# Designs tried in a protein design run: peptides against a protein of PDB entry 3PUK. Part 20

Target 1, 227 residues: chain A of PDB entry 3PUK
Amino acid sequence: ERGLKSVVWRKIKTAVFDDCRKEGEWKIMLLDEFTTKLLSSCCKMTDLLEEGITVIENIYKNREPVRQMKALYFISPTPKSVDCFLRDFGSKSEKKYKAAYIYFTDFCPDSLFNKIKASCSKSIRRCKEINISFIPQESQVYTLDVPDAFYYCYSPDPSNASRKEVVMEAMAEQIVTVCATLDENPGVRYKSKPLDNASKLAQLVEKKLEDYYKIDEKGLIKGKTQS

## One batch from the design tools (peptide)

Design b1_p14_2 (made by RFdiffusion4)
Fold by OpenDDE base, seed 2:
Structure b1_p14_2 (fold): chain B 227 residues (1-227), chain A 14 residues (1-14)
Amino acid sequence: as target 1 above (227 residues)
Amino acid sequence: EEPEFDERHEKYFS
């Protein structure tokens, strides 16, 4: 049985490393907070070396230019990560790398994408969304990366209702990426709690799954699977 | 190398 970690690694290998692979070429890989955790959960440095990564760097840190090397950005579609990318390739600053391959872990909002296009389109060789926004723990266990999820989901304060909805939406999105990665359309199972958060989350997941499979290029509407 | 984008973004770089 292939554990979730192996499935995630295979997905990253196919969608990211194989996609930008060039024989004899080494790349610098830029990671953010989420993708650092993601890769740490499903691979080793030796695995990355085999995929043509010479070194990994934190996108948030100041880095010295390596102008002769291409950079692989495996990052979340956040303003912070995008801003760091723009600093590396923006017209106002000297380019840190030869070119960029960008792989977002999730849907990149058009506003962020437009900023990238407007500032550094000539430097971009690839820009894709791979839809992996979870951390695999075990064969069928994953961790959601939603900041303050616990606090907002269980807050009795009505003033946090809007934030709770945002958190639930983010959680649902991440769960859908798990399903997409596993190529499954699961029937959602949950235990109802007094706050009915599980039911609300389940509804959001179901809605997003429906939307995802409607858009799936394979045109194969898969029936509900057990997962 | 010609830049390659996913299907969603191909329309923006074309």
Scores: peptide ipSAE 0.199, ipTM 0.829, DockQ to the pose 0.288
Fold by OpenDDE base, seed 1:
Structure b1_p14_2 (fold): chain B 227 residues (1-227), chain A 14 residues (1-14)
Amino acid sequence: as target 1 above (227 residues)
Amino acid sequence: EEPEFDERHEKYFS
């Protein structure tokens, strides 16, 4: 099926698996909570085996060293996931794996990146950022992963206004990653609710889309698409 | 195998 799931899988295959592929080499893949859900939504274990992944491990769990194998970290750029990576490679004498390939699902803050550089730079063979911060459900359906989004967006308490703005910004960023993945610049449509949240979110998405296409590495200003 | 980084991270590992 030519759905969003297939597009997401193709993006991951090209940006992650093809990027670090070596003929005859197997890797251990480390996932966090988000990337576990992401891969589960768009591929099967057989697909991962075909891409040279021998086993999937949870980055948060204690793992036995496999010093002869390289590790593929497909993780969110969070302090928790980065800290787990640092534990695997932070000591020169106690590295869990032979080397690391790191692919972040979004922009990694400089503060986290500096921690990686300071302690693990010699162990890293790849470090790249991809733009997939959503879970595909159906051909035209995806789920945003923003903690407490429901609570803050629908809270009538004005004291939550600042938190609501942060949540809306995170949602807008994830929507833009969908557009980037699909190579689309859509007109934003929304259903009006009693709360002016939908219009505010739409404005944030439009602004972020404009910024994304302005800074596109290919310098191609893409026109608006019909979606 | 030579390390490869995206443009933003190349400055940190070069």
Scores: peptide ipSAE 0.199, ipTM 0.835, DockQ to the pose 0.270
Fold by OpenDDE base, seed 4:
Order: C-alpha cells, then sequence, then structure tokens
Structure b1_p14_2 (fold): chain B 227 residues (1-227), chain A 14 residues (1-14)
C-alpha cells in the first residue's frame, strides 16, 4: 500500500518536475517555508537530483545570480514568497536567473498574480497551481501547515474570533487539497464539542469540496465517496 | 520556449 508520502511525491513529480523537464537541463529550485517542509516530508535530495534539480535555495534568502540557469519556483502563493520572486525578476538588468517556472501549492490570488504579470511576465515559462497544501506524515495521515491553528481554534478569547475564522478557512482549504490529491470526495463527519470547531470546519470543508469538484479541471462533479 | 499556464491563468498571459 503506497503511503500518502508516495502519493504526494508522485503528484509533485508529475505536476511539477515532469511538467518543466527538459532533457539535459538542470534547474535551481527555489523553496519557501512550506514547500521546504513538504519536500522534506516526501523526498530526498537524491530524488530531486534525479528530477533535474542541481541545488535548492531558500527564496527568502539573498542569493547570488545564476543567470545562465532557469529557476523552478515551488512556492506557496503568499505575498512574502511572491515578493521574493518579484525581486528576482522585477528588474530587467538584475534578473537572477534565465527564466522562471512557477508552481504554486494552492490558489494564487488575482492580486498577486497581477503583480507577477505586470512585472515579470516575460521571464515566466510556466505558472501553475498544483493544489498541495498539506504535509504527509504517515499513511493516510497529514499535517496542516496553519500557524497557530491550535491556539486560535481552542482560544476562549472572543478577541480571537476573527483570527479563528481565518485559521478555519485555511485548514479547510488544506483539507480539500488532500481530497483533491487523493481524488476523493468524502462525506464529512465530526464529533460535536462545546466550541463546535469540528462542525464549523466540517461545513467549510464540505462547501469547499463542492466548489472544487464543480470547477475541477475535468468539469466533473464527483459523488461522495466512502473514506 | 513558449510559456505554459494552467487554464485559469492562460487568459491572463495570452
Amino acid sequence: as target 1 above (227 residues)
Amino acid sequence: EEPEFDERHEKYFS
């Protein structure tokens, strides 16, 4: 039985590495905090070498230009990561790399996308969203990368209510990416608790699942599956 | 090399 790690790796290999692969070409891969964790969870450096990655770099760090090499940006669609990308390619005279392949782990907001388009469009060879926003831990087990999720979800402080909703939304989104990755549309079940966090999260997940399968690449609405 | 985008973004780069 192939564990979730293998499934995730296979998805990344297909959606990212195979998509931008060119025979005999090496790329520099730029990672952010999330994608560093993601790749670390499901592959080794040797695996990346086999996929044509010569070196991995942290997008947040200052890096020396390697103008003769193309860069593969495997990053989350955050302002911070996008800003770092923009710094790499925003100036015609100071491009750090030959060209960019961008793969976002999730939906990139139009505001961020427009910034990229406006300043760096000529440098971009690929720009895709691959919808992997979770960290595989064990077979059928994954971890959500939502900062302070536990704190806000279980906070009794009313002042955290708005932040709790943001966290819940982020969690729901990441759960949906798991379902999408596994090609599953599960029925959502939950146990009620005093704070009803499970119910709220379940509702968000159900809504997002419905939206996802309505607008999926195949345009096919899948029925609920047992899981 | 011709740029390639997903369906959602194709309309923005074409």
Scores: peptide ipSAE 0.179, ipTM 0.819, DockQ to the pose 0.288
Fold by OpenDDE base, seed 3:
Structure b1_p14_2 (fold): chain B 227 residues (1-227), chain A 14 residues (1-14)
Amino acid sequence: as target 1 above (227 residues)
Amino acid sequence: EEPEFDERHEKYFS
């Protein structure tokens, strides 16, 4: 069984496709770099067709308008992806699609959200955050999408200290999305050699897990599990 | 079709 891949697919199916499903309606789906990798890891094109997706487009590329079709944006909450969305809908006269359904893979900062609201509010039919910021590799294995993580975490240059903290924060956030997806609150295990990076990351993960479960949809605090 | 949003965003589109 593809345990984690199946869980991720089920989450996407429920949170994204079922959420915006309309009988007899086909949508164009827009993906960014991360969500392309994510979907490629857990589904096939035939699966997407079954969910009412007619074609997949790269959000970063210039695309021809299909003004009679609605668009499903499954994207990361990054300035780059948001800017591409704004190019599609920011002009009243040059909207590329009929309407937009937006599903972010993680928390969208208010600054980006406000930018969307100010420019494209009338075109939006859905805007949700689904908290999947990792790539499933195996049944219980995943990878993080944090650019330059290796470089900054192991950099001997003190000038990279601030950037290292940003990377560690991003990694911790993505690990929490895995735990949320699996409905787990694990006791964190780590090896600290050769640097204290693993210890710092573990502390960040633990803190973020506590915060997540305190403010989750059910308002429940789950005890630590052994995973 | 009426728009639907997360609880966090609902206040901005209602």
Scores: peptide ipSAE 0.201, ipTM 0.830, DockQ to the pose 0.272

Design b1_p14_2_s1 (made by RFdiffusion4, then SolubleMPNN; from b1_p14_2, 4 letters changed)
Fold by OpenDDE base, seed 2:
Structure b1_p14_2_s1 (fold): chain B 227 residues (1-227), chain A 14 residues (1-14)
Amino acid sequence: as target 1 above (227 residues)
Amino acid sequence: EEPEFDERSKKYYA
């Protein structure tokens, strides 16, 4: 059985590296906080070199221009990461790289997507959403990258209820990306005590899984798998 | 079979 790490790596290789691969071409790869953790969990620097990545840079840091090289942005669809990308390509005279390939780890909101199109369309060679928003830890274990998830989910303060819902939604989306990556529709198992958070999360996951498989053009309603 | 994420993904080609 291939561990979750190998599955995630294979998905990234196919969806990102193979998609933008050009023989003899090296790229600079730009990562954010999440994608740094993601790649660190499932590959080594040697693996990235084999995929034509010469240098990894943090998108949030000031970087020197390398105008002769294309950049591969593997980033989360966040305002912060998008704004950093836009700074790299916002001015025709001040472009940091020759061109950009953008791969988002999740659905990019229309507002951000439109902002990119309006500002940098001529610099973009590819823009794709790959739907990998989790960190693989073990063969069948992953971690969710949802900021302040613990705080909001377990906060007794009613004022945090709306934020709790947003966090639960984000966690559910990440779980669905695991299922999609594994091509599985698992039965959700949870412990509900002492809080109802696990039940709410399970319901969100089930709903999102149902929505995911209903819109699959292949019409293949997969039965529940044991995972 | 790889999940066809492409069906839900916004493809932008410039």
Scores: peptide ipSAE 0.025, ipTM 0.591, DockQ to the pose 0.122; fails the geometry check
Fold by OpenDDE base, seed 5:
Order: C-alpha cells, then structure tokens, then sequence
Structure b1_p14_2_s1 (fold): chain B 227 residues (1-227), chain A 14 residues (1-14)
C-alpha cells in the first residue's frame, strides 16, 4: 500500500511538475506557508531538483529578481499569496521572473483569479488548481490547514456558531480533497463526542463527496468504500 | 500567445 505521502507526492509530480516541465529548463519555485509544509511532508530537496527546481523561495519574503528564470508558484489561493505573486509581476519594470506558472492547492475564488488576470495575465504560462489542501502525516493520517478550527469547533459560546459552521465547511472541503487525491469515496466514520461536531462534519463531508463525484469527469458516482 | 481561458483551468500557452 502506498502511503498518503507517496500518493500526494505523485499527485504533485503529475499535476504540477510534469505539467510545466520543459527539457533543460530550471525554475525557481515559490512557496507559501502551507505549500512549504506540504512539500516538506512528502518530498526532499533532491526530489525537487529532479523535477527541475533549482531554488525554493518563500513568496512572502522580499526576493531579488532573477529575470532570466521562470517561476513556479505552488501556493494556496489566498489573498496574501496572490498579493505576493502580483507584487512579483504587477509592474513590467519590476518583474522578478521571466514568466510564471501558477498551481493553486485548491479552488481559486473568481475574485482572486480575475485580479490575477487583470494585472499580469501576459506573464502567466499556466494557472491550474490541483486540489491538495491537506498535509500528509503518516500512511493514513493527514492534518487540515483550517485556522482556528479547534477554537471554533469546541467553543461553547453560541456567538461562534456561524464561525464554527464556516470552519466545518472548510474542514469538510479539505477532507474531500484527500478523498479526491486518493481517488476514494469512503464511508464517513466518526466518534461520538459530547458535541455534535463530528456528526455535523461527517454530514458535510458526505454532501461534498456526493457533489464532487457527481461533477467528476467520469460522471460516475463511486460507491462508498470502507474506510 | 494569450492564455486560453478554459472555463476553470486557464491553459496559458507559452
């Protein structure tokens, strides 16, 4: 059985590196906080070198221009990461790199996408969503990147109910991306807890799985597999 | 070459 780390790496290799690979071409790769953790969890620097990445840079840091090289942005579809990208390409005179390939870890909101399109479309060679918004920890263990998830999910304060719902939806979405990455439609199992959080999350995951497989290119709803 | 905007996956051609 291939561990989740190897599956994630294979997905990134196919969806990102193979997609933008050009023979003899090296790229600078720009990472954000999430994708730094993601890649660190499933690959080594040597693996990235084999994929034609010469240098890894943090998108949030000020970087010197390397105008002769193309940049691969593997980033989350957040305003912060997008704004950093736009700073790299927003001005013709201040372009940090020759061109950009952008791979988002999740669905990029139309607002962010349109902002990119309007400002620097000519500098972009590829823009793709790859739907990997989780960190593989072990063979069957992953972590979700949902800010304040613990706080809102376990808050007894009714005023946090709306925020709890948003957090649960984000968690459910990330769980679905795991299932999509693994090409699985598992039966959702949860532990009963004092709070209905597990049941609510399970329902959200099931709903989102159904929606995902209904719209999948294969048009085939995969039967529920045993998790 | 202008990137072809397919509906959700914009293929930007080199």
Amino acid sequence: as target 1 above (227 residues)
Amino acid sequence: EEPEFDERSKKYYA
Scores: peptide ipSAE 0.025, ipTM 0.596, DockQ to the pose 0.129; fails the geometry check
Fold by OpenDDE base, seed 1:
Structure b1_p14_2_s1 (fold): chain B 227 residues (1-227), chain A 14 residues (1-14)
Amino acid sequence: as target 1 above (227 residues)
Amino acid sequence: EEPEFDERSKKYYA
């Protein structure tokens, strides 16, 4: 099927499941709030079983140790998700799983990365960032996962200006991850709104697209596509 | 298997 859901699933399959796949090996997969929504939008439990996932667990919940199995952490690079991971592997005597594979949905800040490295590096078989920070809805429709985006973007209060900028930056980053997933460098278009938020967001997206394609795998600037 | 812990996305580390 042609659509954003199939493209997202293909990217996850290649970047996560194929990367850590071993013949005859089953893994426990740990998800957070975002990755639960992401996988639910683009696959079924049967698809995950085919990829060697025996069970899905919520990283935030208390879980019983399964010391003979490896764990696949597919999580957002947040302090909350990282702290839950560290509780699973922080103690040498009380590891919940045999080993960990970690796949972050976005760039993991150096502060969080260094915290992981210092505490439990020996338990980690793989750590990778895959750059998927959006939820596919339809063939050409997606939603952004930016907390309080509606509140700050439409707030008339000038005191929220700094927070509005942070929200717009996060939205722009997620839009760029869609473009990267689709292998497109679009011309950004927007409708005029009472607040000049659309123009500001468009400029942020354009800048981030330029930065992304400048440092792509080929080191070549990809030409603009008609999308 | 040797741990591959230091791999980062090419988008951020050229």
Scores: peptide ipSAE 0.028, ipTM 0.594, DockQ to the pose 0.470; fails the geometry check
Fold by OpenDDE base, seed 4:
Structure b1_p14_2_s1 (fold): chain B 227 residues (1-227), chain A 14 residues (1-14)
Amino acid sequence: as target 1 above (227 residues)
Amino acid sequence: EEPEFDERSKKYYA
């Protein structure tokens, strides 16, 4: 069995690199904080070179224009990352790169998508959502990238209830991306002590899994797999 | 090359 890291790499290779590959063409790849961690977890720089990436740049940093090269943006659908992209292409006269391929790690909110479309559509060759919002740590272990997840989930303060819900939703979404990546519909198991967090998360995951498989690419509901 | 936008992954937010 191929470990989760290998599965994730294969998914990225297929969904991102193969999708935008052009023979003899090198691209600059722009990463954010999450995708830097993601790629670092499942590949080496040599692997990226083999995929036609000449250099990796941090999207958050000021970068010199390389107007002759196309850029591959592998980024999270966050306002920060999107704003950095928009700075690269928002001005017709000041484009950082020749064109952009954008691959979001998750669903891009309509507000962000529309903002991109309105300002930079002519510069974009591809824009896809690849649905990988987790970090593989081990063969069967992954981590979620949800800021302050622990704090809000385990906060006894009722004032944090709304934020807890948002965090739980984000975690559930990321868990579903793991399931989608593995092509599995797990039977969710949890231990509820001392808080209901595990139960609530399980319910969210189950709901999202159901929705995912109902409207997946295959149009088929998969049976529950062992988790 | 014309821009290509893939279908939105709205399925995860239904």
Scores: peptide ipSAE 0.026, ipTM 0.588, DockQ to the pose 0.615; fails the geometry check

Design b1_p14_2_s2 (made by RFdiffusion4, then SolubleMPNN; from b1_p14_2, 4 letters changed)
Fold by OpenDDE base, seed 5:
Parts: structure tokens; C-alpha cells; sequence
Structure b1_p14_2_s2 (fold): chain B 227 residues (1-227), chain A 14 residues (1-14)
């Protein structure tokens, strides 16, 4: 059986490292909190070295310029991570790196995308979105990165209904990215709970899967593979 | 080397 970790690594290798690879070129890789966890879950430093990464840096930390090297940003499409990137390249005289390759773990909102274009376009060699917004734990186990998901999903307070919906939407999106990564369209199974959150999430996942595969490169909706 | 911004996640632009 194909372990989820290996699948995720292969996806990252193909979508990120192979995409920006240049013979003989080493890059500094910038990670945020999520991508640090992601890479730690599916690869070793030796693997990254093989992909031409010399050093891994935390995007949130103050870093010394290495102006002769290009930087690979593998980051979440969040204001925080984007702002850190912009600080690295916002000033021509204070650019920390020679150039940037940006790979977002998910869709980057137009507001952030446009902000990047307006500020740093000349420094960017690549800016792509990939669909990896989950942490692989085991062969068939993954963890979602949705802040406060537990709190809102299990809140009995009706006032949290709108927030619960937002959280459920985010969870569904991340589940779909797992399916996309695995090239699967599973039948969604759930256990009924008092709050019926599982049913709601299942419906959202099914809807998003349908939407995803309708506009996929194949132009076809894949049949349900397994529950 | 020109910047490449054209590839966006299609699922969000259905």
C-alpha cells in the first residue's frame, strides 16, 4: 500500500522541487509553521539536500541576507507568511536573496496574490499553488490544519453557528486536497453524532470533490473509489 | 528569467 507520507513527498518533489530545479544551483528554503510540520512528516534533511536545498530557514524569524542565493518559499497562503516574504523582497536595496520561487500549499487569495505581484514581481521566478494543506501521519491518516476546529465544531452555542460553518468549509477544503493528492474520489463515510457535524462535513466534502473533478484537467468526475 | 504567475489552482475558479 502506498503510504500517504510517500505520496505527499512525491507530490512535493514533483510540484515544487522538480519545478524550480536548476542544475548546480542550491537554494535556501523558507518554511512557515505548517510547511515545517509537513516536510518534517514526510522527508528528512538528506532528502532536501538531494533536491538542492542547502539550508532551511523559518520565514517568521529575522534572517541575515544571503544575496547570492535564490530562495524557495514553501509556505501557506496566509497574510503572515506573505508579509514575511514581502519583507524579504520589499526593498531593492534590502533583498535578502537573489530571487524567489514561491509555492503555496493551497489557493492564494487574490488580495495576497496581487499584493505580491505589486511589490515583488521582479524578484519572483515562480509563483504556484499546490494542493497540500494536510499533515500525513500514517499510511491512511492525516491531520487537518484548521485553527479552533475542535472548539467551534463541538460548541453547543448557537452563536457559533456561523463560525462553525467557516471551520467546516476549511476542513472540507483540506480533505479535498488529500483526495487530490491521492488522485482519489472516495465515498465519504461518517458516524452520526449529536451535533450532526460529521454529516455536514461529509456533504461539504462531496460537493467540493465534485467541483474539483469537474474542472480537473481530465474534465471528468471520477467515480467513487472507496468509502 | 521572467516571473511566472499564471498557474492558479483551478478548483477555486470554477
Amino acid sequence: as target 1 above (227 residues)
Amino acid sequence: EEPEFDERSKKYYK
Scores: peptide ipSAE 0.031, ipTM 0.629, DockQ to the pose 0.568; fails the geometry check
Fold by OpenDDE base, seed 3:
Structure b1_p14_2_s2 (fold): chain B 227 residues (1-227), chain A 14 residues (1-14)
Amino acid sequence: as target 1 above (227 residues)
Amino acid sequence: EEPEFDERSKKYYK
């Protein structure tokens, strides 16, 4: 069994494909850099066909309009991906697709969300956020999508301290989404050498996990488990 | 079909 990969696929199937599924309807799916890697890690093209996806397109590329088909956007809540979406639907005369279903891989900032709502609300059928901000590698292994993480975490330049903190925060957020996906509240383990980065990251993860489970849908607080 | 924007992720880490 592909443990984590299967869990991620099941999550996407339930949260995205089943949510917007209509009998006999095919959709074009738009992906960004992260979601391309994510889907590639946990499914095949045949799986997507079974879910009613006829073709996959890169959101960053110029694409020909297919005005009779609805589009499924599975994208990261970034300015770049949002701007590309807005280009597809921002003009009444230049809509590339019939309508849009948007699924973000994480919480979309209110600024971006409001920008979408103000510009394209009439074209959007669904806009949901799902918590999948990691790439499954093995049954119990994943990688984080945090650009320049290595550079900033190990930079000897004090001027990068603020950037390092931002990177650490982003990493912690993504780790929490893994735990949420697996329904786990792990006791965090780390090695602190050569810097205190691992300790800081562990503290951030623990704090965010506590917050997540305190305000979860059931209002339940799960005790720490072993990972 | 009206747009549905109410299914937002929890802001536990924002």
Scores: peptide ipSAE 0.028, ipTM 0.618, DockQ to the pose 0.571; fails the geometry check
Fold by OpenDDE base, seed 4:
Structure b1_p14_2_s2 (fold): chain B 227 residues (1-227), chain A 14 residues (1-14)
Amino acid sequence: as target 1 above (227 residues)
Amino acid sequence: EEPEFDERSKKYYK
């Protein structure tokens, strides 16, 4: 396969499935709303089976315990998803699965991370943050998963200003995850509009890109690339 | 199997 979908799948395969793979072992995979969309965009159930996933479950739903199986949580670092995880493993007597592998699609806030560590650390075999916070649609095209992004970005209501900033930050973060995934440092261009949303977003992206490449694993600042 | 908590990933976040 060519394009962004293939790149994203390869990233997930390497960062998640290969990381927790054990020969002959099957896992239950728990997904949230975002990761359901993400995986649906770049793979099929048959692909997941090949990666040792026997079944996928929605983390938000009540699920019957399968105590003999390990669970792979591929989830967003949100309070909702984390709370669902905590319900699965928070009680020693009521663990739904044998153990957990957790892969967050983005940075997990310290508050959530510490909460997990404090309550469920003994049940967790692996906990990693992977930087995939976008949905691939087409070759070199991706969709941002930011709730109400359009509404807040284009709202003329000043009461939405704070929420707009939060949305812009989230969008910028997701754009940077695309760049990181593709190993690109693009020049940012925009068209000015009355609300100057594009300019604001561009500035956030540029800042985050700079930060990313300054602190990347290689410790190398890459020049601007053409995207 | 001993549980393993990875350190926080810093490569994408400052």
Scores: peptide ipSAE 0.024, ipTM 0.601, DockQ to the pose 0.519; fails the geometry check
Fold by OpenDDE base, seed 2:
Structure b1_p14_2_s2 (fold): chain B 227 residues (1-227), chain A 14 residues (1-14)
Amino acid sequence: as target 1 above (227 residues)
Amino acid sequence: EEPEFDERSKKYYK
């Protein structure tokens, strides 16, 4: 049985490490809060060493330049993570590394993407969006990484309605990334609650799954699967 | 090596 952890690791290995691998080359890997949790859930430091990572660093921390080494940024497409990247490469005098490979865990908004392109495109050898925005816990269990999800989803305050929608959208997107990682198009099952949050989330997931598989790189629309 | 910067997820082009 392929555990979700192994599937996630295989996806990261193929989409990130194999994509930027060069024989005999070591890289420094920069992680943010989410990707630290993600990698910690599905691999060990020894696994990263085998993939040509010499050291992992937190992107949010001040770091000493290692100008002779290339950097692998495996980060979420957030303003905070992007700003930290831009500090590393924004000016010639401030370049901390030789070059950058960037892998976003999800779609990077055009505003952030364009900001990167305008500021430091010459330093970037690869910029790719991958679809992994969840934390695997067990073989078929994962944790959604949506801040304050519980608070907003279960708030009876109408003033939080807009925030609730944003949270639901983020959760739905993460669930779709799980399906994409597993190469499955599940029939969504849920238990309705008084606030009907489960139904709303299910609808969002179904819509996003439909959109994803219509554009599948294989040119095939996959039927509903069990998950 | 030429930089490859424009690899976007195709699922968002709809």
Scores: peptide ipSAE 0.032, ipTM 0.625, DockQ to the pose 0.543; fails the geometry check

